# Peptides against a protein of PDB entry 8BZL, part 253

Target 1, 228 residues: chain A of PDB entry 8BZL
Amino acid sequence: SYDRAITVFSPDGHLFQVEYAQEAVKKGSTAVGVRGRDIVVLGVEKKSVAKLQDERTVRKICALDDNVCMAFAGLTADARIVINRARVECQSHRLTVEDPVTVEYITRYIASLKQRYTQSNGRRPFGISALIVGFDFDGTPRLYQTDPSGTYHAWKANAIGRGAKSVREFLEKNYTDEAIETDDLTIKLVIKALLEVVQSGGKNIELAVMRRDQSLKILNPEEIEKYV
Target 2, 242 residues: chain B of PDB entry 8BZL
Amino acid sequence: SRRYDSRTTIFSPEGRLYQVEYAMEAIGHAGTCLGILANDGVLLAAERRNIHKLLDEVFFSEKIYKLNEDMACSVAGITSDANVLTNELRLIAQRYLLQYQEPIPCEQLVTALCDIKQAYTQFGGKRPFGVSLLYIGWDKHYGFQLYQSDPSGNYGGWKATCIGNNSAAAVSMLKQDYKEGEMTLKSALALAIKVLNKTMDVSKLSAEKVEIATLTRENGKTVIRVLKQKEVEQLIKKHEEE

## One batch from the design tools (peptide; made by RFdiffusion4, then SolubleMPNN)

Design b1_p24_3_s1 (from b1_p24_3, 12 letters changed)
Fold by OpenDDE base, seed 2:
Structure b1_p24_3_s1 (fold): chain B 228 residues (1-228), chain C 242 residues (1-242), chain A 24 residues (1-24)
Amino acid sequence: as target 1 above (228 residues)
Amino acid sequence: as target 2 above (242 residues)
Amino acid sequence: SAAAREARAARAREAALAAGFDVN
């Protein structure tokens, strides 16, 4: 059956393994990204951590470099492979080009990696979508999305995972120049967007902020509750 | 039959490469792309399907890619595969320029990519690229050129052609209306709008749903220009008045 | 009909979104 073949087209021209990888993404916790004027914000749904799980071990938002961070939806083990390769590429770029990667560059690297896993023998697609945010060296804020197919696009705002449809519908209505006029308004927009699908308010949200010329800041629950 | 459908690089008993045929079927679901060669230039016209409010206003065409100073392409098929192929085209063109200190001839760039596509149909465990391309270019050998390539690694030069959705109907219309030797870039633009209006899977043709690029020669230099939305609106309006 | 074309275009977009790859 075509569904068991890793890298073959169906008779109607579909790649079923890529479709099924997208279904794995839809089972993932929701992530949202928003580009402000001089800020990028990532928000992620916290799964109810079992009482014995160390909350520190499941980072859904990670730095790729000082100027780039990523959130993902889907298979955490697949994400780890992508993150590690992206980090190595960021460091390699600094050594060889003497500049940090652009957000587009590292997104294209990740996208090309994903695409190769849709075309290589004995390899399944990555069961992840990613939101990649950061600043270019010129101080321009960027937001990119990648999917299991290895496509990528630039976004003003986007969402991935289980609640992505509802979050996107919210962002399409509420993303305006006025809604991102300040850093605080941009953060508030991300929180409001996640609250469309996250139960129990700010306690179940992980939020990360990157401002121009600043490192990634993960907000604590008390900081998040100030925006609710 | 089904046993050969699941293997990427095996002939059927009938001598068919089903994975290549199925890759071509995927392209049939893509937006319409046209190429038209004129005496004074060459153009690409493509359907834009992905209009999302939250997309960043990337100044670049969704379906038309500049390859170098003398060439551009349009794509129909799987976007991720198209991104890989367009990046490879840019790398091939740059490596040639560095090695020979002159731009790569148009047909050589097309052939180099076609060899890559063909290899993905022949070497075990690789699927074909689900992408067809139209190439426009200028070189000192043949002047203005239009090429088409498919998932098999086959290519050909064209005066006018179409890939993607309703391509067969578009090619039929182009054959009827294309005047050999008399085609100006202005008449080619009008023909592109006429064909897209009939072949695009849209209720009404609008400038938001169409990308057009022209390649011309000005003062001994190649100029690749993406038409502004207002220019496309004027072309559509002119067609609606005729 | 124009409506049938729009419905096919919508289905093709839904199918492409469902397929997890953008078709250009």
Scores: peptide ipSAE 0.049, ipTM 0.526, DockQ to the pose 0.021; fails the geometry check
Fold by OpenDDE base, seed 3:
Structure b1_p24_3_s1 (fold): chain B 228 residues (1-228), chain C 242 residues (1-242), chain A 24 residues (1-24)
Amino acid sequence: as target 1 above (228 residues)
Amino acid sequence: as target 2 above (242 residues)
Amino acid sequence: SAAAREARAARAREAALAAGFDVN
């Protein structure tokens, strides 16, 4: 039985399954990414972990490689598939090319994967947007976004998920060269941007920082409170 | 019939491929792309709709892609589909270069992609690519060339053409103002600005909303150049003064 | 409506034909 094409054009030229996948992203917790001068910062809205849930299982910021990390909004199960495929590709690239992936390369890989799921029979789109940040081997900080359609763009700053509109409006007003002049100012910008949509202050924010030639650091709540 | 709208690309009772037509409708909502062939070069002019201050600096172009040293394209339609197709064009061109130790002829590259596009209209469980492309190039066989391709896998060579939003009106204007045999790259640039100013859904044409690339021959080499914003501003200003 | 879909398809076809596309 040829599985029915799940993603087809509407009469007006829309891919409804892709649009509906974008609605799934809008229901996701907010994530924000900002590129500084020598830093990349990801912030995510911490969902209220059920009192008995292990916080370790609710990570929304994941390393793809030593030089690349990703935050996502939307379907967590879909994100896991994308993350695993991206990690395999990062490792494969290191083995075959003898260099780590560029942030653009791995973003393009993820975008191509997403696009194929919008065109492949018997497959639905991924219900996720992702913010992908990291450093290229030359030490250049990068931020990319990918959507369920498989589109991707480079950004100075962006947001995804339920609060993304308000966070983007804030970033549009407040992202300046002065606001990212230092690592600490860049971190503060991300926190302030998330506070536009996150209730109850810094305790409901997860923050990850990657500096040039440094590994991904997830800030603890006490470290976050110093910037609030 | 609703039954044919929601399935894989199949013929309607009337012999129509509705999924291909609907992919064409998606392209009609895309930014306008123009191509104009001149005696001394060929150009692409594309509407840049995604103007966001938080976008990282687009090093080259959002809508215009270099394919190889002798070819470039512009895209109208679904960006993700366009990215897949432009990557495939680069791969085809590179494989040919490696195999034959010469650049792929322009029409052969266009045809190879069109066969892929066509296959996505014929094979079950695939949807058409929601993308039309304009190709500019130079080769030793035909010199400067302009091609257009659609979601069906159809293509054609053109002196001037348009895809995307208001493409029919743009093509009509091009037919009126295009001087066959007398078109210089300078006059083609002026014509591109004239047509975009009338077809873009903007109150005022600005250089930030327009990408232009030219393909020329200098000292026996192909030169693909994206115009700087200041150069586009000068073209717009000149048009406003005429 | 089916009529609205046909009208959209017709417009897409006319636009494609006007642009020199062979749209069946």
Scores: peptide ipSAE 0.020, ipTM 0.546, DockQ to the pose 0.164
Fold by OpenDDE base, seed 5:
Structure b1_p24_3_s1 (fold): chain B 228 residues (1-228), chain C 242 residues (1-242), chain A 24 residues (1-24)
Amino acid sequence: as target 1 above (228 residues)
Amino acid sequence: as target 2 above (242 residues)
Amino acid sequence: SAAAREARAARAREAALAAGFDVN
């Protein structure tokens, strides 16, 4: 009976709607993030787009600002709300503080937004986890993860969505200082990690790269195949 | 029961706030946190549960948060709720400093957060925070202090206390071994290790699974220090030799 | 047993992780 209550504790101290939102994330397409030395890389499993669906409309990686991008797993409609609010906050911060947001700042903003939707009876949790990557103004590369509860942590590498367990197990074994020594090695690590769960190679991978003082670059399929 | 437990801020016929009780059950599943007040300092000792190889080694304690120059806290319960509350504590402390040009008194900071917690138990459309906190601090009014607060907005000052998993057993051990007026920070550290070794759901206590922070006064300044892993290893080793 | 406590802690941690409670 408590499983239907949006933001109510069960007798055993559970928030079932937050748990069920995490189950929605586990059904999402796999996303991976890796922090290199001077690079951040996001990779996402491309869902088989229906033959009549425009592939251009199914972006799983989005810019929040010039120095920050996000991948997500879970409900695409929920993600759009979070992305839009985060973009407004990034712009507001530039106007009011005269500097771009830090990756931690915008992550904390998103996390606090998610948490508030777990504490109001008039709102359900967001059915999304996010990987947020970028550069701080000092040139430090950052990777953060958020979940439906509104938790957030900094990571060297992580994965979310349906294949996240296998991808994470791969990263725990293969993430070394040598494996991220160069930008190309870091990109290769992300591709290899996604290939643990993605069938048919580079065609089913969306890959985005951000380097220090550079804009988000989405790699084309031909660029991805060079690393496979 | 079922009619009242589904509503966030309603008394049962027996006068119970079931949502507050259920929030306290969530805390019972959290990692153990200890606080011990000594004559020459105060400490927090917390179980580190999230040891992941891929975590970015941000030098931040997983469970111990610096609030200002004179206060720190540890949390047991829902991490996202804890993050909101610890951020609010920092904001309250900073606003006070800006307004009065002096640090907020320890109890006043605790009370301000407890009023927020209480409001989430009384106002409709909100659930309680699933978080208990231990606060350590120093101020010019009362010196070294240790407080505990729960989801109801209740708080109290303590000489030694525990929140989270096996807290009742830990509190019983603290009551037996804590010597009022004779507690040094060194003895408090040894007591913390002794209690954690018995109350943590681990086969063996290791320095990787324990966070310890001390708050002391040096040259008229508060010093909040997280112990290095090697220092915690030495404390564990010393306990194993006794 | 120490093993039973670790298994209980691991289950509580898995249940907490499964519960979306990053219960720290």
Scores: peptide ipSAE 0.044, ipTM 0.522, DockQ to the pose 0.021; fails the geometry check

Design b1_p24_3_s1 (from b1_p24_3, 12 letters changed)
Fold by OpenDDE base, seed 1:
Structure b1_p24_3_s1 (fold): chain B 228 residues (1-228), chain C 242 residues (1-242), chain A 24 residues (1-24)
Amino acid sequence: as target 1 above (228 residues)
Amino acid sequence: as target 2 above (242 residues)
Amino acid sequence: SAAAREARAARAREAALAAGFDVN
């Protein structure tokens, strides 16, 4: 029998393969995103890089374009496929429309890609959720989340992966206009949120910051420790 | 949860892909392969299991494959799958060279194969490849590099790593003895012999059972060299004297 | 709490290793 991925409805209306892909996401390392006033911040739990592993190859935050970056939770190999497709689309959009993508546009593209893999016979869902952050042309900071189903929503703050529940509960309590009043406070909020689930402080956090009209900056461990 | 065990492209209720796990299990039974990155080069060391006296062709290496002028790999797992993947690596590298008139960057070659591996885990009608690879290479972007990839299509860069039989024990030994920033190719070769001697289920390590390849830079060119049996014997002898 | 988190991280790592995927 040909091994076909069958994403079909159960009698009760569930798409079990999508739900099970969401369970794969829950096994992923925690990622958090926060939208500030003029900043977007992504934080991820550093997987304890094996002592002999090159840290360069363990990046969980990637640029999709100059104005958009993404963190993910779940299957790393699946994420690479999504990232590559999204990067091609960002470049194609610049060539065809002569403008960068909006954060919503690229999120919708990724969501539509994921959705097609939930409906196509012989394909399984992507085992990833993503936090997509960036700036639109008007300088508006955006945060979106996608899941394995291909749904997407805009957020002020959110988290994905194994610690996501605890991080979300923290963000729900602590995300205020005062808590995001400055860039530094916004960064501090992300770090505090990750510290709910990450052990050993700033050493186990990767942080990316995108400010208005600035490129993606990955903070070094010393920069992170200043906020801890 | 047997209903998911036979399907390559179906998540378990726990979000697992059992066919990929089983492919990784198959690799655990394969002969050991080591990779070690040094400041002045990178090496692969692999266990040779098929010592058939009647093999007429001295296969230059059973487990180490030259991919292009700047890259080589070693394989652990299903030999037929390994042959397909190593051929695909060569084709990808050649197509890139023809298109861009420069060698493919090491990580791009690894990524291209990993995307193929990933596809075999996501598209129905195909099983995962029962193969892990170690890649050694040099490029103008990152210099000497060592990568590992698995059946899932995941990969990572390493200073030192191991795949195949007793890989966990080998990795533990590498973590203890690998001196970051101070590793010469000479010390890496000694470390490879030390680790293989402890991880191979042989009473005595012999040069006939070990393949070693080094990748170095000489006069602005990459040199990939498989060590001669006599050179491996000398390395083993040196280790026995320490 | 630290030990329980390490045990969860170890279980998640073991489950990820057992899942044969480098789950990020």
Scores: peptide ipSAE 0.024, ipTM 0.627, DockQ to the pose 0.151; fails the geometry check

Design b1_p24_3_s2 (from b1_p24_3, 10 letters changed)
Fold by OpenDDE base, seed 1:
Structure b1_p24_3_s2 (fold): chain B 228 residues (1-228), chain C 242 residues (1-242), chain A 24 residues (1-24)
Amino acid sequence: as target 1 above (228 residues)
Amino acid sequence: as target 2 above (242 residues)
Amino acid sequence: SEAERRARADRARAAALAAGFNVN
């Protein structure tokens, strides 16, 4: 009965609508984030763009600001709402505080937005998890993950979506200081992690790289193949 | 589980929104709409189902709506929901034009409506719109464009796509015959007739049952034109001769 | 290992297909 109510506690203290929103996330294509020393890398499984679909309109990685980008897993329409709100907040922060947001700040904003949708009457949770990466103004690389509940944590590396378990298990074994010693090694780690769940080929992976004091770069397939 | 079917704002245990899926099912029973992007234009082709001789208003278009000077759409699904959404699209486009003194970019208009659709899937006391749309347009940013949106508020850009009845079969045919980078508006029109002839459950395709609109650029202006019945007849005849 | 990776990828694809157009 409680699983039919909009975000109410079960007798055992569960929020079933939040848990079920997490099941929507698990149906999403895999995304991985890794924090290097002076780099942050997002990798996503390319959803097979349907023949005749414009790849421009199929994005799983988006910029929130010049210093922050996000990958998501789950409901695409829900993600668009979150992205738009986050972008507005990033610009508002620049205007009011005269500095870019910290990665933690924008993550907390997104998390708070998600949490409000878990507590607001007549609203369902957002069916998305997000990996949020970027650089703080001091040049510190950051990686955060958010879920449908509005929880968030800082990570060295993490994954979301359908392959997330296998990718996390790989990262737990292979994330070492040596594995992230260089930018190239960090990129290779992300690719190797994604290859645990994606069929072999740079064609099935999208990579976004943000280096210190540099804009978000989406790697082309040829650039990705150099790391395979 | 059918227990999640009654409310839009409820996830199933599997993370599904059944009311959105049921809205998509309703669209599958609607008349077919095609969109094809060409190098020199974009088109919509739609099935006309309600040919009643007693209709007083010769609506030049049953299923294709002009949104502004640079955009049009076609609709598959619940007619009343379609009317509300097409009116909202016109209002959004007009408000943007008044505010910025330039036409709204095509993707921005699509996303604005998709955010409304999404809200009807997330806020209580609402049902999803039982409507999918194809959008055709031109803007200075991306030139000719074709978009599709569904009841979830998801959208995508396309070179060619189909919504409504037999859409999966139509999309398969489009995938086979669409030549990327080589598509002219003339070839797109021929392809639209070919696909409609195979996907419509009619013994013979007739011009009365097909509505086609083209969007082109002439002298730096967008031209949206609904083809005359005679022009559609010529396209059908040409297809029958091939 | 490669066969198992393919099987995992195929199951993940099947799950994504079952999730419909709305999940990315």
Scores: peptide ipSAE 0.084, ipTM 0.624, DockQ to the pose 0.131
Fold by OpenDDE base, seed 2:
Structure b1_p24_3_s2 (fold): chain B 228 residues (1-228), chain C 242 residues (1-242), chain A 24 residues (1-24)
Amino acid sequence: as target 1 above (228 residues)
Amino acid sequence: as target 2 above (242 residues)
Amino acid sequence: SEAERRARADRARAAALAAGFNVN
């Protein structure tokens, strides 16, 4: 059975292990990214933290560098490997090129890493999709999405995880130049998009904001409630 | 489908890693291990199953391992896998100390091992480790800490948790009885005995079947202590009197 | 039996940990 092999083509041209890794992503909690004019926003569905779990150890949004952050959906342990490799690359780039990575560069690096795991003997695909946001050194806001196959594209707005279809349909209808005219409106758009699939409102949302020439800011619950 | 059961850790059509799930199932058959975080310390309590009269005096805890001066762990699962992972933890901690001239932060040690575990779920010709760990520690960043890791390489910080046999029932009891902000090490020890008494498939809890270690701070130093059998007997007796 | 219920709960938790705790 082709399903039992390392990532190989089926007779009909399918890479079943990649498709099945995408099914793992669909089980992940929803993440959304929106590019504003001078802001990028990541929102994630907070997984219900088990009673007695430390919330500090349950993160879906992470910094890759000062100018780049990532949200993911899928296997948490797989995500940690990708994040660590990306962080090392960001630092290496700063040392060798004397500039921070572009958001496209680090996305391409992550995508290439994922793609290699789809062709390498004795490796399974990464069970994660990622939304990668940040600012290029010229001050341009960027949003990229990557999947288990190693494909990547630039987006104005996108979503990944279990609610991604509904969130994307919402964004397709509501992403306008007017809806992103201000930083606050952009944040509100992300919250509204997540509320299509997140139960119990703003308490189950984590938001990260990166503004032009500013570091990543994770909003506290009180700050999020101001936008709800 | 049995088709995804027998080979290198691959995704099922539903996006499941059956070899990881089966490793977790194997851990469910291991002896119970508890961890409880208190305001003044952290503890591990583990079921001791291998009480053979012909075993040379178990000078060392069967399930609780000192990792460095500031950390210990408890293991549930395949003993051989546990030995490999506990040795690796010690090596990682020592290498960090040598490189940075300070103890490794607790979460960094946990993460380093979790990356190894994850690799064994992704690379061909490898099987997942059939081991879950509880970690207790102290560092200058977060103070007293409790972590849990599984065969997938996932981990989390906890106020109280359980791995091994009857772990779901134990966690349910911990959720009911754990008082956030009010947990002393003394109350945590009592809670550990209470939970073990209900989760261990034994007619009567005995000190011979329970290992307990505490991690405290005394005079600005971490103290990791395995409780003596007599101390455990006193805790059991006190629980029976309540 | 209570033991079977506990074992089923542990399997469900292990499966939930494998499927849910490991997937974010």
Scores: peptide ipSAE 0.060, ipTM 0.637, DockQ to the pose 0.198; fails the geometry check
Fold by OpenDDE base, seed 4:
Structure b1_p24_3_s2 (fold): chain B 228 residues (1-228), chain C 242 residues (1-242), chain A 24 residues (1-24)
Amino acid sequence: as target 1 above (228 residues)
Amino acid sequence: as target 2 above (242 residues)
Amino acid sequence: SEAERRARADRARAAALAAGFNVN
């Protein structure tokens, strides 16, 4: 039955449903991740919260565990499924291994989940890319990116979503050891990178910061404006 | 291309899920449903389209469903799909109550259904549910709440929102007239009537064509009440006098 | 027509976006 073979190879070897899921990601709001020396920073383009929408329900940056957070671009409902499974895995790992997940471990779990949805009969790919940041138990800051295919890589800095090209071009030029020398400079780098694609400054940016041995901190608009 | 419009929910070359978008279009033709959050309660107001004289008067709200003691929902879209989803909501709520010996938090119930909706957009051999829902509820965590969900499995919390026919116009009116922090249930009821009167394709708003439910707290208990026709008539009359 | 179906989908998307839901 053709209804079961959603993701199939084209005659030229393309997985069109995976490529088209990547097009869904490119329509998503921009997210940027930067690894500093002792900090990881996620920035997202704040979607204009509709007047009368509860801002509490509009989250683009989600904690997976105390030491790991994720930003995504693409289908929000698909992201929720991935986030929930990742959270369960993080808790399961703590119970079974007695240690928190490494950022690589949970990234690999998410990547494997995505890959299975590209190969499973009767399933479409997840329409999301994710930036996964955090600290390993040794205090090493990590940044990973995943795509709809289930591919993942470690990054110093990266971006996903509609503005990702421009943000990456900015980061390629401006990501230096000097630019990440301090936590504040790293935060400034993320803000400047987002400002390449976000109109109207700090009001349209959401920032999350995780420092070594500290919990995820979401910056308020006033805190963001101090860096602009 | 035609191939992406009529098959199992797959991505188009542009990364769109056309079956989800078409389900949303179908909901745009359904009767209007409003939700308004107030400081002292939350309400649903829905257009009743099926007025059949042979329907027994005791017919419960066509579009408003009690889910548990603390939550209700209204539906816009395919009635059969709505019945399946409202039944599932009730089952989820009861399973939670049995397992945890406390009522399910409002957002958790909404999320559980939204995960089901999402699954019907991702798995082959399934079509999206042709239903949007408004949820009203109270819990100890966030108090009075209003949520909206769509065929994609997306949801959001709202102070006021609308689904179904003329929903965009209704949302525009709600944005103009909703006073944040100052909304009483009384003012919310008046606003609901005002918006329905303008958004329903009817020459005259009548109580027979409108269903209203309120959710309040009395003596530490949630009270879900469907307004009687006479109460709705009085609200309409008051609006006509203003 | 395919064009009419796409136009309806675009309207549905616009409505969802206006309602604050991320279709994407």
Scores: peptide ipSAE 0.036, ipTM 0.736, DockQ to the pose 0.672

Design b1_p24_3_s2 (from b1_p24_3, 10 letters changed)
Fold by OpenDDE base, seed 5:
Structure b1_p24_3_s2 (fold): chain B 228 residues (1-228), chain C 242 residues (1-242), chain A 24 residues (1-24)
Amino acid sequence: as target 1 above (228 residues)
Amino acid sequence: as target 2 above (242 residues)
Amino acid sequence: SEAERRARADRARAAALAAGFNVN
């Protein structure tokens, strides 16, 4: 019965609800993350905003804390729940531990949350993958990915959503130490990677940059066009 | 029959727990993990399947996890379930250490996790963990130990065993080649390579696709070491020359 | 059939690997 939000094993050992949640992610707009030397960059495909919709309400890149941001692919409503819980955890950690979360810590928290929703009856998996980027308090740049199953891994670069395969294949060929030698080169790499799947150039890209000891900066379209 | 296989873990009319059996099927598709107990140590050898150029190199081991100073495990099955279980193992071990000021005995740590696994087969609204584990450890009670646990919460001690893909064939080979009482860590490493070469679904065994950890005792301390790629290459080369 | 179960398992494994290494 498809109507029961129960993640159970199939006779062949599959968790169909997790696989179907992964299919929901593949229908999402593309997101890309790249770790540079002293920079982390997130890029997302702008969803075609309906005529008369306020573009301000469609953000796919969000801050979790001052040192951590996230992009996602899949169900926007599911992402909101994850983001809110992650933000509460970041604030709780600051209060209880007196330090900001590491990027790994908050990724593991999100991953554990997702996994729990794959194992509890009456709950469906989250229909989202996330790219989580930021800086640890030691100044180390980090990039993590999570999927609907609650897996997580650290990456140098990765992509999620409908164009993820093509973007990943591009990054596998073009991610070198030379390609990330400067902040500007790292930003260019992300833009070029997204342009493999995004039509109409910089107008359809949202780009966010976090540098060491700096807040998240969302680039405006004019700033993006300078890198194209 | 089909009404019992698609629900939370309940008994079939035949007394079978289909969700547990199906979780075991999921493990059969995972990469091969071997454990071998020797007189002077214990090892884990695991198939590395997820080789991606963009992975951050900080992850030295995909399938082998240090639990504490005296224990490690290898996992076969659903990665996210494995991460939850390995975290619980670490927490249980740490809580015991804090409470008793001694490291947790190996079997006691295995049992504590197995009780959690069993609970996920018995309580309504839960599914089994799609994970089997191999545990290696040392304690003052039984010395070097190797355990296996499955999704049911069952466990056992072993001299040599295998989980994941082609595990039945691997176990058959281990039964033929394992010499009780004469197994050195060196011979165990050679046996692990021999078995992996035959059981891994690869045309040629390469060091990039194999993770090996050894647990030994040196100067009254447990040493858990992941073999370097070059060391694994030497083991493979030696096997190809025999 | 066992062959169909294996083929389904292989496809799901390939999908899981593509989705971020859901299966070890």
Scores: peptide ipSAE 0.043, ipTM 0.561, DockQ to the pose 0.026; fails the geometry check

